# Designs tried in a protein design run: peptides against a protein of PDB entry 2XVC. Part 64

Target 1, 50 residues: chain A of PDB entry 2XVC
Amino acid sequence: ITERELLDYIVNNGGFLDIEHFSKVYGVEKQEVVKLLEALKNKGLIAVES

## One batch from the design tools (peptide; made by RFdiffusion4, then SolubleMPNN)

Design b2_p30_4_s2 (from b2_p30_4, 10 letters changed)
Fold by OpenDDE base, seed 2:
Structure b2_p30_4_s2 (fold): chain B 50 residues (1-50), chain A 30 residues (1-30)
Amino acid sequence: as target 1 above (50 residues)
Amino acid sequence: SIREELEEAAKKKIPLKIKVTEKGYEYLKE
C-alpha cells in the first residue's frame, strides 16, 4: 500500500484508523502501517489527535 | 514518541483519530 492510498483510506473512513483491524482486513503488516503513518505525519500531511 | 504511540495502538483494537491537514488534502488533489 502507498502513502496516498493510506491517506485516502483515512479520509474516507472519517479520520479513524484501527491499525490492528486494517492490518487484518487489507493484509498489510502492522509495522508497515505504522511506518506509513509516521511518514505522513513527518511530511505534515496528518496529525494524530489525542 | 509518536512511533511508540502508534505501535502501542497497533497492539490493541483501538482506533486512532487522525486529522488530515490542509497540506494533506492538497496532496490528494495532485
Scores: peptide ipSAE 0.684, ipTM 0.912, DockQ to the pose 0.831
Fold by OpenDDE base, seed 3:
Structure b2_p30_4_s2 (fold): chain B 50 residues (1-50), chain A 30 residues (1-30)
Amino acid sequence: as target 1 above (50 residues)
Amino acid sequence: SIREELEEAAKKKIPLKIKVTEKGYEYLKE
């Protein structure tokens, strides 16, 4: 999965992301999802809310 | 760190609330 694809998923899911669930459903390693999220955040494309 | 926070979240079945920035939306714009 690419950063663009993950970002698109987040948008289409109302901004919510359950990493555990996503990993199971899409067959993407949890560590990979974490790395993609960190990249998106560092690029200023997302912010993780409280 | 953000990495460690995300890793902890990954261990739980609790959804994170992500805010997509204006830059994020522009990035996705066709």
Scores: peptide ipSAE 0.685, ipTM 0.912, DockQ to the pose 0.788
Fold by OpenDDE base, seed 4:
Parts: sequence; C-alpha cells; structure tokens
Structure b2_p30_4_s2 (fold): chain B 50 residues (1-50), chain A 30 residues (1-30)
Amino acid sequence: as target 1 above (50 residues)
Amino acid sequence: SIREELEEAAKKKIPLKIKVTEKGYEYLKE
C-alpha cells in the first residue's frame, strides 16, 4: 500500500483508522501502517488527534 | 514520540482519529 492509498482510505473512513483492524482486513503489517502514518505526518499531510 | 504512540495504538484495538490537513487534501487532488 502507498502513502496516497492510505491517505485516501483515511479520508473515506471519516478520518478514523484502527491499525489492528486495517492490518487484518487489508493484509498490511502493522509496522508498515505505522511507517506510512509517520511519513504522512512528517510531510504535513495529516495530524494525529488527541 | 509520535511513533511510539502509534505503535502503542497498533498493539491495542484503539481507533485513531486522523485530521487530514489542507495540504493533504491538495495532495490527493494531484
């Protein structure tokens, strides 16, 4: 999965992301999801709330 | 750190609330 694809998922999911759930459903390792989120944040494309 | 917080969330069944910035939306338009 690409950063763009993950970002698109987040948008389409109302901004919510359950990493464990996503990992199980889409077959993406949890560490990979974390890596992508970190990249998105570092690029200023997202902000993790709370 | 943010990475540690994300990893902690990944270990639990806790959904994260992500705010997509204006920059993020513009990125998706491209």
Scores: peptide ipSAE 0.685, ipTM 0.912, DockQ to the pose 0.837
Fold by OpenDDE base, seed 5:
Structure b2_p30_4_s2 (fold): chain B 50 residues (1-50), chain A 30 residues (1-30)
Amino acid sequence: as target 1 above (50 residues)
Amino acid sequence: SIREELEEAAKKKIPLKIKVTEKGYEYLKE
């Protein structure tokens, strides 16, 4: 999965992301999802809300 | 970095709330 694809998913999922769920459904390693999220954040494309 | 927090969220099956920035939307628009 690419950063763009993950970002698209986040948008289409109302901004919510369950990493474990996503990993199981789409067959992407959890560490890969984390890596992509960190990249998106570091590029200023997303912010993780608290 | 946010890595450790994300890893904990993954382990605990916590759904994250992500805000897409204006820059993020422009990125997708391109």
Scores: peptide ipSAE 0.684, ipTM 0.913, DockQ to the pose 0.838

Design b2_p30_4_s3 (from b2_p30_4, 10 letters changed)
Fold by OpenDDE base, seed 2:
Structure b2_p30_4_s3 (fold): chain B 50 residues (1-50), chain A 30 residues (1-30)
Amino acid sequence: as target 1 above (50 residues)
Amino acid sequence: SIREELEKKAEKKEPLKIKVTEKGYEYLAE
């Protein structure tokens, strides 16, 4: 999965991302999802709210 | 760190609320 694809997913999912669920559905390791999120954040494309 | 926090949330199996920035939307529009 690419950063663009993940970002697109996030948008289409109302901004919510269940990493565990995503990992299982798309067969992407959680570590990879986290890595992509970090990249998106570092590029200023997203902000993680908590 | 962001990586550490994300990993913690992933471990707890809780959904993250992500804000897509203006830059993010512009990126997708390209």
Scores: peptide ipSAE 0.689, ipTM 0.908, DockQ to the pose 0.865
Fold by OpenDDE base, seed 3:
Structure b2_p30_4_s3 (fold): chain B 50 residues (1-50), chain A 30 residues (1-30)
Amino acid sequence: as target 1 above (50 residues)
Amino acid sequence: SIREELEKKAEKKEPLKIKVTEKGYEYLAE
């Protein structure tokens, strides 16, 4: 999964992301999801609220 | 680190609330 695809998913999911659920459904390791989130955050594309 | 903080949040087994910035939306529009 790419950063763009993850960001698009977040938007389409109302801004919510259950990493555990996402990992199970899409077969992406949790570590990879976290890595992508870190990249998105560091690029100023997202902010984690809670 | 940001990575470590995200990992801690992930371990809570609860959905994260993500704010997509204006820059984020502009990025998707490209």
Scores: peptide ipSAE 0.689, ipTM 0.908, DockQ to the pose 0.898
Fold by OpenDDE base, seed 5:
Structure b2_p30_4_s3 (fold): chain B 50 residues (1-50), chain A 30 residues (1-30)
Amino acid sequence: as target 1 above (50 residues)
Amino acid sequence: SIREELEKKAEKKEPLKIKVTEKGYEYLAE
């Protein structure tokens, strides 16, 4: 999965992301999802709510 | 880095609420 594909998923999922669920459904390592999120955040494309 | 915090949330199976910025939407439109 690419950064663009993950961002598109987030938008289409109402801004919510269950990393565990996503990993299981799409066969992507949790660590890979986290790395993609970090990249999106570092590029200023997303903000993770605290 | 947000990495460790995201990993902790993932371990707890906690859904994340993510805000897509204006820059993010512009990125998708490109």
Scores: peptide ipSAE 0.685, ipTM 0.906, DockQ to the pose 0.859
Fold by OpenDDE base, seed 4:
Structure b2_p30_4_s3 (fold): chain B 50 residues (1-50), chain A 30 residues (1-30)
Amino acid sequence: as target 1 above (50 residues)
Amino acid sequence: SIREELEKKAEKKEPLKIKVTEKGYEYLAE
């Protein structure tokens, strides 16, 4: 999964992301999801609220 | 760190609330 694809998923999911659930459903390692989120945040594309 | 905090939350079955910034939306629109 790419950064763009993850960002698109977040948008279409109302801004919510359950990392555990996403990992299980889409077969992406949790550490990979975290890595992508960190990249998105560092690029100023997202802000993690809670 | 943010990475460590995200890793902690990744161990739970609870959704994160993420705000997509204006920059984020512009990125997707390109």
Scores: peptide ipSAE 0.689, ipTM 0.908, DockQ to the pose 0.869

Design b2_p30_4_s4 (from b2_p30_4, 10 letters changed)
Fold by OpenDDE base, seed 3:
Structure b2_p30_4_s4 (fold): chain B 50 residues (1-50), chain A 30 residues (1-30)
Amino acid sequence: as target 1 above (50 residues)
Amino acid sequence: SVREELEEKAEKKIPLKIKVTEKGYKYLEE
C-alpha cells in the first residue's frame, strides 16, 4: 500500500483508523501502516487527534 | 518518537482519530 492509498482510506473512513483491524483486513503489517502514518504526519498531510 | 507512539497504540489496539489537513486534501486532488 502507498501513502496515497492509505490517505485515501483515512478520508473515506471518516478519519478513523484501527491499525489492528486494517492490518488484518488488508494484509498489511502493522509496522508498515505505522511507517506510512509517520510519513503522512511528517509531510503535514495528517494530524493524529486521539 | 512519532513512530514509537503510534506503535504503542497499534499494539494496544487503540483506534486512531486522524484529521486530514488542507494540504492532505490538496495532495489527493493532484
Scores: peptide ipSAE 0.625, ipTM 0.897, DockQ to the pose 0.925
Fold by OpenDDE base, seed 1:
Structure b2_p30_4_s4 (fold): chain B 50 residues (1-50), chain A 30 residues (1-30)
Amino acid sequence: as target 1 above (50 residues)
Amino acid sequence: SVREELEEKAEKKIPLKIKVTEKGYKYLEE
């Protein structure tokens, strides 16, 4: 999965992301999801509110 | 760190509330 795809998912999911659920459904390692989120945050594309 | 916090939430099955910034929305429009 790409950063764009993850960002798109977040938008379409109302801004919510359950990493474990996402990992299981899409077959992406939790560590990979975390890396993508970190990249998105560092680029100023997202902010983690909780 | 951000990584540690995210990993902790993933381990504890805590859903994240993500705010997409204006820059983020513009990024998707590219």
Scores: peptide ipSAE 0.627, ipTM 0.897, DockQ to the pose 0.900
Fold by OpenDDE base, seed 5:
Formats: C-alpha cells, structure tokens, sequence
Structure b2_p30_4_s4 (fold): chain B 50 residues (1-50), chain A 30 residues (1-30)
C-alpha cells in the first residue's frame, strides 16, 4: 500500500484507523502501516490525535 | 516521532483518530 492509498483510506473512514484491523483486512504488516503514518505526519499531511 | 506510541496503540487494538491537514487534502486532489 502507498502513502496516498493510506491517506485516502483515512479520509474515507472518517479519520479513524485501527491499525491491527487494517493490517488484517489489507494484508499489510502493522509496522509498515506505522511507517506510512510517520511519513504522512512528517510531510505535514496528517496529525495524530490522542 | 510517533512510532512507539503508534505501535503501542496497534498492539492494544486502540483505534487512532487522525486529522487530515489542508495540505493533506490538497495532496489528494492533485
């Protein structure tokens, strides 16, 4: 999965992302999803809330 | 970075709330 595809998913999912669920559904390693999120954040495309 | 926290939430099955910035939306429209 690409950064663009993940970002698009986040938008379409109302801004919510369950990494484990996503990993299982799309067959992407959890660590890979985390790396993509970090990339998106570092590029200023997203902000992670807590 | 937020890597460690993201990994922890993934392990605990806690969904993340992500805010897409204006830059992010513009990126998708390109």
Amino acid sequence: as target 1 above (50 residues)
Amino acid sequence: SVREELEEKAEKKIPLKIKVTEKGYKYLEE
Scores: peptide ipSAE 0.627, ipTM 0.897, DockQ to the pose 0.837
Fold by OpenDDE base, seed 4:
Structure b2_p30_4_s4 (fold): chain B 50 residues (1-50), chain A 30 residues (1-30)
Amino acid sequence: as target 1 above (50 residues)
Amino acid sequence: SVREELEEKAEKKIPLKIKVTEKGYKYLEE
């Protein structure tokens, strides 16, 4: 999965992301999801609210 | 760190609420 794909997922999911659920459903390791989120945040594309 | 906090939430199965910035939306339009 790419940063763009994850960002697109977040948008289409109303900003909601359950990393555990996402990992299981889409076959992406939790660590990879976290890395992608960090990249998105560092690029100023997202802000983690809670 | 941010990474550690995210990892903790992932491990504890805590959902995240993420705000997509204007920059983020613009990025997707490119």
Scores: peptide ipSAE 0.626, ipTM 0.897, DockQ to the pose 0.901

Design b2_p30_5_s3 (from b2_p30_5, 13 letters changed)
Fold by OpenDDE base, seed 1:
Structure b2_p30_5_s3 (fold): chain B 50 residues (1-50), chain A 30 residues (1-30)
Amino acid sequence: as target 1 above (50 residues)
Amino acid sequence: DEKLKKAKEKAKKLKAEDPSRRALAIKDLT
C-alpha cells in the first residue's frame, strides 16, 4: 500500500481509522500502517486529532 | 467539522470497549 492509497482510505472512511481492522482487511502489517501515518504527518498531509 | 467529530466519537467508543485498540480520528490537510 502507498501513502496516497492510505490517505484516500482515511478520507473515504470519514477520517476514521482502526489500525487493527485495516490490517486484517487489507493484509498490511500494523507497523507498516503506523509508518505510513507518520510519513503523512511529517509531510503535513494529515493531523491526528484523537 | 461534523465529519471529524463523528470520527472522534467512533474512536472514543472503541477505546472505551478495549483500551488497547488503536482507533484514530484524522484530519486531511491536502
Scores: peptide ipSAE 0.729, ipTM 0.928, DockQ to the pose 0.894
Fold by OpenDDE base, seed 4:
Structure b2_p30_5_s3 (fold): chain B 50 residues (1-50), chain A 30 residues (1-30)
Amino acid sequence: as target 1 above (50 residues)
Amino acid sequence: DEKLKKAKEKAKKLKAEDPSRRALAIKDLT
């Protein structure tokens, strides 16, 4: 999964992300999801609000 | 932002049910 694909998922999911659920459904390791989120955040593309 | 508000509430609910759950509300800044 790419950063853009993860971002699109988040947007289409109303800004909500359950990392465990996402990992199970899409077969992406939880640590990979976190890595992508950190990249998005560091680039100023997202803000984690809770 | 009602969308973000709903995401926050959903994340809060999951964390209340399971404190270890990694549920997030995320704002798109693009």
Scores: peptide ipSAE 0.728, ipTM 0.927, DockQ to the pose 0.896
Fold by OpenDDE base, seed 5:
Structure b2_p30_5_s3 (fold): chain B 50 residues (1-50), chain A 30 residues (1-30)
Amino acid sequence: as target 1 above (50 residues)
Amino acid sequence: DEKLKKAKEKAKKLKAEDPSRRALAIKDLT
């Protein structure tokens, strides 16, 4: 999964992300999801609100 | 932002059910 694909998922999911659920459904390691989120955040593309 | 509000509510609910659950509300800044 790419950063853009993850971002698109988040947007399409109304800004909600359950990392455990996402990992199970899409077969992406939880640490990979976190890595992508950190990249998105560091680039100023997202803000984690909760 | 109603979308963000709902995302926060979902995240809060899931964390209340399972405190270890990594549920997030995320704002798209693009």
Scores: peptide ipSAE 0.731, ipTM 0.928, DockQ to the pose 0.906
Fold by OpenDDE base, seed 2:
Structure b2_p30_5_s3 (fold): chain B 50 residues (1-50), chain A 30 residues (1-30)
Amino acid sequence: as target 1 above (50 residues)
Amino acid sequence: DEKLKKAKEKAKKLKAEDPSRRALAIKDLT
């Protein structure tokens, strides 16, 4: 999965992300999801609010 | 931002059920 694909998912999901659920549905390791989130955050594309 | 508010509420509820659960509310800055 790409950063853009994860971002699109987040937006389409109303800004909500359950990492465990996402991992199970899309077959992506939880640590990979976190890595992608960190990249998005570092690029100023997202802000984690909770 | 009602959209972000709802995401925060969902994350809070899931964490209340399981404090170890990694549920996040995320703001799109694009």
Scores: peptide ipSAE 0.729, ipTM 0.928, DockQ to the pose 0.899

Design b2_p30_5_s4 (from b2_p30_5, 13 letters changed)
Fold by OpenDDE base, seed 2:
Formats: structure tokens, sequence, C-alpha cells
Structure b2_p30_5_s4 (fold): chain B 50 residues (1-50), chain A 30 residues (1-30)
């Protein structure tokens, strides 16, 4: 999965992300999801609010 | 926004059910 694909998913899901659920459904390791989120955050594309 | 507040609520609800849950509310800054 790409950063763009993850961001699109988050937006389409109203900004909510359940990492465990996402990992199971899309077959992406939880640590990979976190890595992508960190990249998005570092690029100023997202803010994690909770 | 109402959208972000709802995401926060959903994340909080999941964490209330499972304190170890990895649930996030995320703001799109584009």
Amino acid sequence: as target 1 above (50 residues)
Amino acid sequence: SEKLEEAKKRAAELKAKDPSARALAIKDLR
C-alpha cells in the first residue's frame, strides 16, 4: 500500500483509523501502517488528533 | 470540524472497549 492509498482510506473513513482492523482487512502489517502514518505526518499531510 | 470530532469519538469508544486498541483520529491537512 502507498501513502496516497492510506490517506485516501483515512479520508473516506471520516478520519478514523483502527489499525488492527485495517491490518486484517487489507493484509498490511501494523508496523507498516505506522510507518506510512509517520511519513504522512512528517510531510505535513496529516495531524494525529487522538 | 464535526467530522474530526466524530472520528475522535469513534477512537475513544474503541479504546474504552479495549484499552490497548490502536485507534486514531486523523486530520487531513491538504
Scores: peptide ipSAE 0.726, ipTM 0.926, DockQ to the pose 0.893
Fold by OpenDDE base, seed 1:
Structure b2_p30_5_s4 (fold): chain B 50 residues (1-50), chain A 30 residues (1-30)
Amino acid sequence: as target 1 above (50 residues)
Amino acid sequence: SEKLEEAKKRAAELKAKDPSARALAIKDLR
């Protein structure tokens, strides 16, 4: 999965992300999801609010 | 944002029910 694909998913899901659920459904390791989120945040593309 | 507040509620509810849950509310800054 790419950063863009993850961001599109988050937007389509109303900004909500359940990492456990996402990992199971899409076959992406939880640490990979976190890595992608950190990249998105470092680029100023997202803010984690809670 | 109503959308963001709803995401926050969903994340909080999941975390309350499951201590191991990793749920987030995320704002798109694009």
Scores: peptide ipSAE 0.726, ipTM 0.926, DockQ to the pose 0.869
Fold by OpenDDE base, seed 3:
Structure b2_p30_5_s4 (fold): chain B 50 residues (1-50), chain A 30 residues (1-30)
Amino acid sequence: as target 1 above (50 residues)
Amino acid sequence: SEKLEEAKKRAAELKAKDPSARALAIKDLR
């Protein structure tokens, strides 16, 4: 999964992300999801609010 | 933003059910 694909998923899901659920459904390791989120945040593309 | 508040609500609800849940509300800044 790319950063762009993850961001698109988050937007399509109304900004809500359940990392455990996402990992199970899409077969992406939880640490990889976190890595992608960190990258998105560091680039100023997202803000984690909760 | 009502959308962001709803995401926060969903995240809080999941964490209430499972305190170990890794649930997030995320704002798209593009």
Scores: peptide ipSAE 0.726, ipTM 0.926, DockQ to the pose 0.883
Fold by OpenDDE base, seed 4:
Structure b2_p30_5_s4 (fold): chain B 50 residues (1-50), chain A 30 residues (1-30)
Amino acid sequence: as target 1 above (50 residues)
Amino acid sequence: SEKLEEAKKRAAELKAKDPSARALAIKDLR
């Protein structure tokens, strides 16, 4: 999955992300999801609020 | 925003139900 695809998913999900659920459904390792989120955050594309 | 607050609520509820859950509320800054 790409950063763009993850961001689009998050937006389409109302900003909510269950990493465990996402990992199971899309077959992406949890640490990979976290790495993508860190990249998005470092690029100023997202802010993690909780 | 109400959207973000709802995401926060969903994340909090999941974490309360499953303390090991990794749930987040995320704001799109684009």
Scores: peptide ipSAE 0.727, ipTM 0.926, DockQ to the pose 0.877

Design b2_p30_6_s1 (from b2_p30_6, 9 letters changed)
Fold by OpenDDE base, seed 2:
Structure b2_p30_6_s1 (fold): chain B 50 residues (1-50), chain A 30 residues (1-30)
Amino acid sequence: as target 1 above (50 residues)
Amino acid sequence: SFADKLKIKAGDGKPFSEAPEEVKKALESL
């Protein structure tokens, strides 16, 4: 999964992300999801509020 | 767990739906 795909999912999901659920549905390791989030955050594109 | 459930905002801390057009275009360029 790409940063773009993850961001699109987040936006289309109202800004909510359940990493456990996402990992199971899309077959992406939880640590990979976190890695992508960190990349998006470092680019200033997202802010994590939890 | 609760650690898995996150609320994500645009980089400026606002909801994505309220982001300026320039920010929305930047997101599309990914």
Scores: peptide ipSAE 0.529, ipTM 0.855, DockQ to the pose 0.666
Fold by OpenDDE base, seed 4:
Structure b2_p30_6_s1 (fold): chain B 50 residues (1-50), chain A 30 residues (1-30)
Amino acid sequence: as target 1 above (50 residues)
Amino acid sequence: SFADKLKIKAGDGKPFSEAPEEVKKALESL
C-alpha cells in the first residue's frame, strides 16, 4: 500500500483509522500502516489524534 | 488495543473536509 492509498482511505473513512481492522481487512502489517502514517505526518499532511 | 483506533486530521489539525487548499494540493501531489 502507498501513502496515497492510505491517505485516501482515511479521508474517505471520515478521518477514522482502526489499524487492527485495516490490517485484517487489507492484509497490511500494522507496522507498515504506522510507518506510512509517520511518513504522512512528517510531510505535514496529517495530524494523529487519540 | 485502544491505540489501534485513531482519528486523523489534516496537518493543521482540522478535519480534512475543512482543509485549506494548500493541504488539498499537497495531498493530491502524493
Scores: peptide ipSAE 0.530, ipTM 0.854, DockQ to the pose 0.686
Fold by OpenDDE base, seed 1:
Structure b2_p30_6_s1 (fold): chain B 50 residues (1-50), chain A 30 residues (1-30)
Amino acid sequence: as target 1 above (50 residues)
Amino acid sequence: SFADKLKIKAGDGKPFSEAPEEVKKALESL
C-alpha cells in the first residue's frame, strides 16, 4: 500500500482509521500503516487525533 | 485496542472537506 492509497482510504472513510481493522482487512502490518501515517504527517498533509 | 482507532484531520487540523485549496493541492500531488 502507498501513502496515496492510505490517504484516499482515510478521506473516503470520513477521516476515521481503525488500524487493527485495516490491518486485518487489507493484510498490511500495523507497523507499516503507522509508517505511512508518519510520512503523511511529516509532509504536513494530515494531523492525527485520539 | 483503543489506540488503534484514530481520527485523521487535514494538516491544519480541520476536516478534509474544509481544507484550504493549498492543502487540497498538496494531497493531489501524492
Scores: peptide ipSAE 0.531, ipTM 0.855, DockQ to the pose 0.687
Fold by OpenDDE base, seed 3:
Structure b2_p30_6_s1 (fold): chain B 50 residues (1-50), chain A 30 residues (1-30)
Amino acid sequence: as target 1 above (50 residues)
Amino acid sequence: SFADKLKIKAGDGKPFSEAPEEVKKALESL
């Protein structure tokens, strides 16, 4: 999965992301999801809450 | 765990739905 694909998912999901759920459904390791989120955050594209 | 559940906003802290058209275009270039 790419940063673009993850961001599109988040946007289409109303801004909500359940990492455990996403990992199970899409077969992406939790570590990879977190890595992509950090990349998006470092680029100033997202802000994370919770 | 609870830490797995996140609420994501645009970089400026606003909802993605409020992103200006210019930003939306930039996102598509990723």
Scores: peptide ipSAE 0.529, ipTM 0.855, DockQ to the pose 0.664

Design b2_p30_6_s2 (from b2_p30_6 with N4D F7K S10H S12N Y15E H17K)
Fold by OpenDDE base, seed 5:
Order: structure tokens, then sequence, then C-alpha cells
Structure b2_p30_6_s2 (fold): chain B 50 residues (1-50), chain A 30 residues (1-30)
């Protein structure tokens, strides 16, 4: 999965992300999801609210 | 560890659906 694909998912999911659920459904390790989120955050593209 | 359930907004603090052009620009930048 790419940063673009993850961001697209988040946008289309109303800004909600359940990492555990996402990992199970899409077969992406939780640590990989977190890595991508960190990258998006560092680029100023997302803000994690809760 | 990172929380499993997250609420995420655009980097500018807006909901993504409030700024569709910003979302488009963000996606194109990647």
Amino acid sequence: as target 1 above (50 residues)
Amino acid sequence: SFADKLKIKHGNGKEFKEDPEGVKEALESL
C-alpha cells in the first residue's frame, strides 16, 4: 500500500481509520499502516485528532 | 503504540469533505 492509497481510504471513510480493522481487511501489517500515517503527518497532509 | 481507532483531519485542521480542492491537491502531490 502507498501513502496515496491510504490517504484516499481515509478521505473516503470520513476521516476515520480503525488500524486493527484495516490491517485485517487489507492484509497490511499494523506497523506499516503506522509508518504511512507518520509520513503523511510529516508532510502536513493529515492531523490525527484522536 | 498507536491507538487502533483514529479520527483524522486534513493537515490544516479541516474535515476532508470541507476542503475537496485541498484533498485533490494533496492526492496529486503524492
Scores: peptide ipSAE 0.703, ipTM 0.918, DockQ to the pose 0.849
Fold by OpenDDE base, seed 3:
Structure b2_p30_6_s2 (fold): chain B 50 residues (1-50), chain A 30 residues (1-30)
Amino acid sequence: as target 1 above (50 residues)
Amino acid sequence: SFADKLKIKHGNGKEFKEDPEGVKEALESL
Protein backbone atom coordinates (compact mmCIF):
# COMPACT_ATOMS: atom_id res chain seq x y z
CA ILE B 1 0.00 0.00 0.00
CA THR B 2 1.16 3.54 -0.81
CA GLU B 3 0.81 6.82 1.08
CA ARG B 4 -1.67 7.93 -1.57
CA GLU B 5 -3.81 4.81 -1.16
CA LEU B 6 -3.86 5.13 2.63
CA LEU B 7 -4.76 8.83 2.52
CA ASP B 8 -7.54 8.05 0.03
CA TYR B 9 -8.90 5.40 2.39
CA ILE B 10 -8.84 7.75 5.39
CA VAL B 11 -10.60 10.53 3.44
CA ASN B 12 -13.30 8.17 2.21
CA ASN B 13 -13.75 6.75 5.72
CA GLY B 14 -14.63 10.15 7.19
CA GLY B 15 -11.20 10.56 8.75
CA PHE B 16 -11.58 7.45 10.92
CA LEU B 17 -8.98 4.71 10.96
CA ASP B 18 -8.96 1.54 13.04
CA ILE B 19 -5.44 0.20 12.55
CA GLU B 20 -6.23 -3.27 13.91
CA HIS B 21 -9.31 -3.55 11.70
CA PHE B 22 -7.51 -2.17 8.63
CA SER B 23 -4.62 -4.59 9.10
CA LYS B 24 -6.97 -7.58 9.27
CA VAL B 25 -9.15 -6.54 6.33
CA TYR B 26 -6.46 -5.37 3.91
CA GLY B 27 -3.58 -7.63 4.95
CA VAL B 28 -1.21 -4.76 5.77
CA GLU B 29 1.06 -5.02 8.80
CA LYS B 30 0.22 -2.61 11.61
CA GLN B 31 3.82 -1.38 11.56
CA GLU B 32 3.50 -0.48 7.88
CA VAL B 33 0.29 1.47 8.52
CA VAL B 34 2.01 3.44 11.29
CA LYS B 35 5.02 4.18 9.05
CA LEU B 36 2.73 5.53 6.33
CA LEU B 37 0.83 7.67 8.86
CA GLU B 38 4.10 9.12 10.13
CA ALA B 39 5.15 9.96 6.57
CA LEU B 40 1.83 11.71 5.87
CA LYS B 41 2.07 13.62 9.16
CA ASN B 42 5.66 14.69 8.46
CA LYS B 43 4.52 16.07 5.09
CA GLY B 44 1.88 18.14 6.90
CA LEU B 45 -0.98 16.35 5.15
CA ILE B 46 -2.71 14.92 8.24
CA ALA B 47 -3.25 15.63 11.93
CA VAL B 48 -3.79 12.59 14.15
CA GLU B 49 -6.24 12.89 17.04
CA SER B 50 -8.40 10.45 19.11
CA SER A 1 3.05 4.01 19.03
CA PHE A 2 -0.49 4.94 17.97
CA ALA A 3 -3.74 3.80 19.51
CA ASP A 4 -5.62 1.39 17.26
CA LYS A 5 -8.62 3.70 16.78
CA LEU A 6 -7.79 7.14 15.36
CA LYS A 7 -9.57 10.27 14.18
CA ILE A 8 -7.60 12.02 11.45
CA LYS A 9 -7.99 15.50 9.92
CA HIS A 10 -6.20 17.65 7.37
CA GLY A 11 -2.84 18.95 8.49
CA ASN A 12 -4.50 22.37 8.65
CA GLY A 13 -6.93 21.07 11.29
CA LYS A 14 -10.02 20.93 9.08
CA GLU A 15 -12.14 17.88 8.37
CA PHE A 16 -11.23 16.44 4.98
CA LYS A 17 -14.75 16.98 3.63
CA GLU A 18 -14.56 20.68 4.56
CA ASP A 19 -11.67 21.21 2.12
CA PRO A 20 -12.12 19.06 -1.01
CA GLU A 21 -9.65 21.10 -3.06
CA GLY A 22 -7.07 20.61 -0.34
CA VAL A 23 -7.67 16.86 -0.52
CA LYS A 24 -7.26 16.91 -4.30
CA GLU A 25 -4.00 18.83 -4.06
CA ALA A 26 -2.70 16.53 -1.33
CA LEU A 27 -3.46 13.37 -3.33
CA GLU A 28 -1.93 14.80 -6.51
CA SER A 29 1.24 15.74 -4.64
CA LEU A 30 1.91 12.10 -3.70
Scores: peptide ipSAE 0.703, ipTM 0.918, DockQ to the pose 0.896
Fold by OpenDDE base, seed 1:
Structure b2_p30_6_s2 (fold): chain B 50 residues (1-50), chain A 30 residues (1-30)
Amino acid sequence: as target 1 above (50 residues)
Amino acid sequence: SFADKLKIKHGNGKEFKEDPEGVKEALESL
């Protein structure tokens, strides 16, 4: 999965992300999801609120 | 580390649905 694909998912999911659920559904390692989120955050594209 | 369940907003602090033009710009930048 790419940063764009993850961001698109988050947007279409109302800004909500359940990492465990996402990992199970899409077959992506939890640590890879976290890595992508960190990249998006470092680019200033997202803010994690809760 | 991250919790399993996260609420995520634009980097500018707005919810994505409040700023659709910002979403388009963000996606195009990737």
Scores: peptide ipSAE 0.702, ipTM 0.919, DockQ to the pose 0.904
Fold by OpenDDE base, seed 2:
Structure b2_p30_6_s2 (fold): chain B 50 residues (1-50), chain A 30 residues (1-30)
Amino acid sequence: as target 1 above (50 residues)
Amino acid sequence: SFADKLKIKHGNGKEFKEDPEGVKEALESL
């Protein structure tokens, strides 16, 4: 999965992300999801609120 | 580490649907 694909998912999911759910559904390891989130955050594209 | 359940906003602090042009720009930048 790419940063773009993850951001698109988040946008279309109302800004909500359940990492456990996402990992199971899309077959992406939780560590990889976190890595992509950190990249998006570092680029100033997202803010994690909780 | 990150919690499993996260609420995420645009980097400018707005909900994504409140700034569709900003979202478009963000997606195009990737």
Scores: peptide ipSAE 0.703, ipTM 0.919, DockQ to the pose 0.894

Design b2_p30_6_s3 (from b2_p30_6, 9 letters changed)
Fold by OpenDDE base, seed 5:
Structure b2_p30_6_s3 (fold): chain B 50 residues (1-50), chain A 30 residues (1-30)
Amino acid sequence: as target 1 above (50 residues)
Amino acid sequence: SFADKLRILHGDGKPFEESPEGVKKALESL
């Protein structure tokens, strides 16, 4: 999965992301999802609400 | 677990629905 694909998914999912669910459904390691999120965050494209 | 459930905002801190142009620009840059 690419950064674009993940961002597109998040946008179309109303900004909600369940990493465990996503990993199971799309066959992507949780670590990879986190890596992509960090990349998007570092580019200033997303912010993770905490 | 609950730690897996995240609320993601646009980089400007607003919901994506409030930043449609920003989302467009972001997607184009990738």
Scores: peptide ipSAE 0.673, ipTM 0.904, DockQ to the pose 0.680
Fold by OpenDDE base, seed 3:
Structure b2_p30_6_s3 (fold): chain B 50 residues (1-50), chain A 30 residues (1-30)
Amino acid sequence: as target 1 above (50 residues)
Amino acid sequence: SFADKLRILHGDGKPFEESPEGVKKALESL
């Protein structure tokens, strides 16, 4: 999965992301999802609430 | 776990639905 694909998913999912669920459904390692999120955040494209 | 459940905002700190032009530009740039 690319940064573009992940951002598109998040937008289409109303800004909600369940990493555990996403990993299971799309077969992407959790650490890879986190890596992509960090890249998007570093580019100023997203902000993460936790 | 609950740590896996995240709320993601646009980089400007607003919901994506309030930043449609920003989202468009972001997607086009990637």
Scores: peptide ipSAE 0.670, ipTM 0.903, DockQ to the pose 0.691
Fold by OpenDDE base, seed 1:
Structure b2_p30_6_s3 (fold): chain B 50 residues (1-50), chain A 30 residues (1-30)
Amino acid sequence: as target 1 above (50 residues)
Amino acid sequence: SFADKLRILHGDGKPFEESPEGVKKALESL
């Protein structure tokens, strides 16, 4: 999965991401999801609600 | 677990639905 695909998913999912669920459904390792999120965050495209 | 459930905002700190133009630009940049 690409950063674009993940961001698109998040947007279309109302800004909600369940990493465990996503990992199971899409066959992506949790570590990879976190890696992609970090990349998106570093690019200033997302922020995780505190 | 709850640690897996994240609420993601646009980089400007607003919900994506409140930043449609920003989302468009973000997606186009990837």
Scores: peptide ipSAE 0.673, ipTM 0.904, DockQ to the pose 0.672
Fold by OpenDDE base, seed 2:
Structure b2_p30_6_s3 (fold): chain B 50 residues (1-50), chain A 30 residues (1-30)
Amino acid sequence: as target 1 above (50 residues)
Amino acid sequence: SFADKLRILHGDGKPFEESPEGVKKALESL
């Protein structure tokens, strides 16, 4: 999965992301999802509220 | 678990639905 795909998913999911659910559905390791989130955050594209 | 459930905002700190132009620019940059 790419950063673009993850961001698109988040946007279309109302800004909600369940990493466990996402991991199971898309077959992506949790650590990879977190890595992509960190990349998006570092680029100033997202912020994690909680 | 709750640790897996995250609320993600646009980089400007606003919900994505409140920053549609920002979202567009963000997607274009990737």
Scores: peptide ipSAE 0.672, ipTM 0.904, DockQ to the pose 0.708

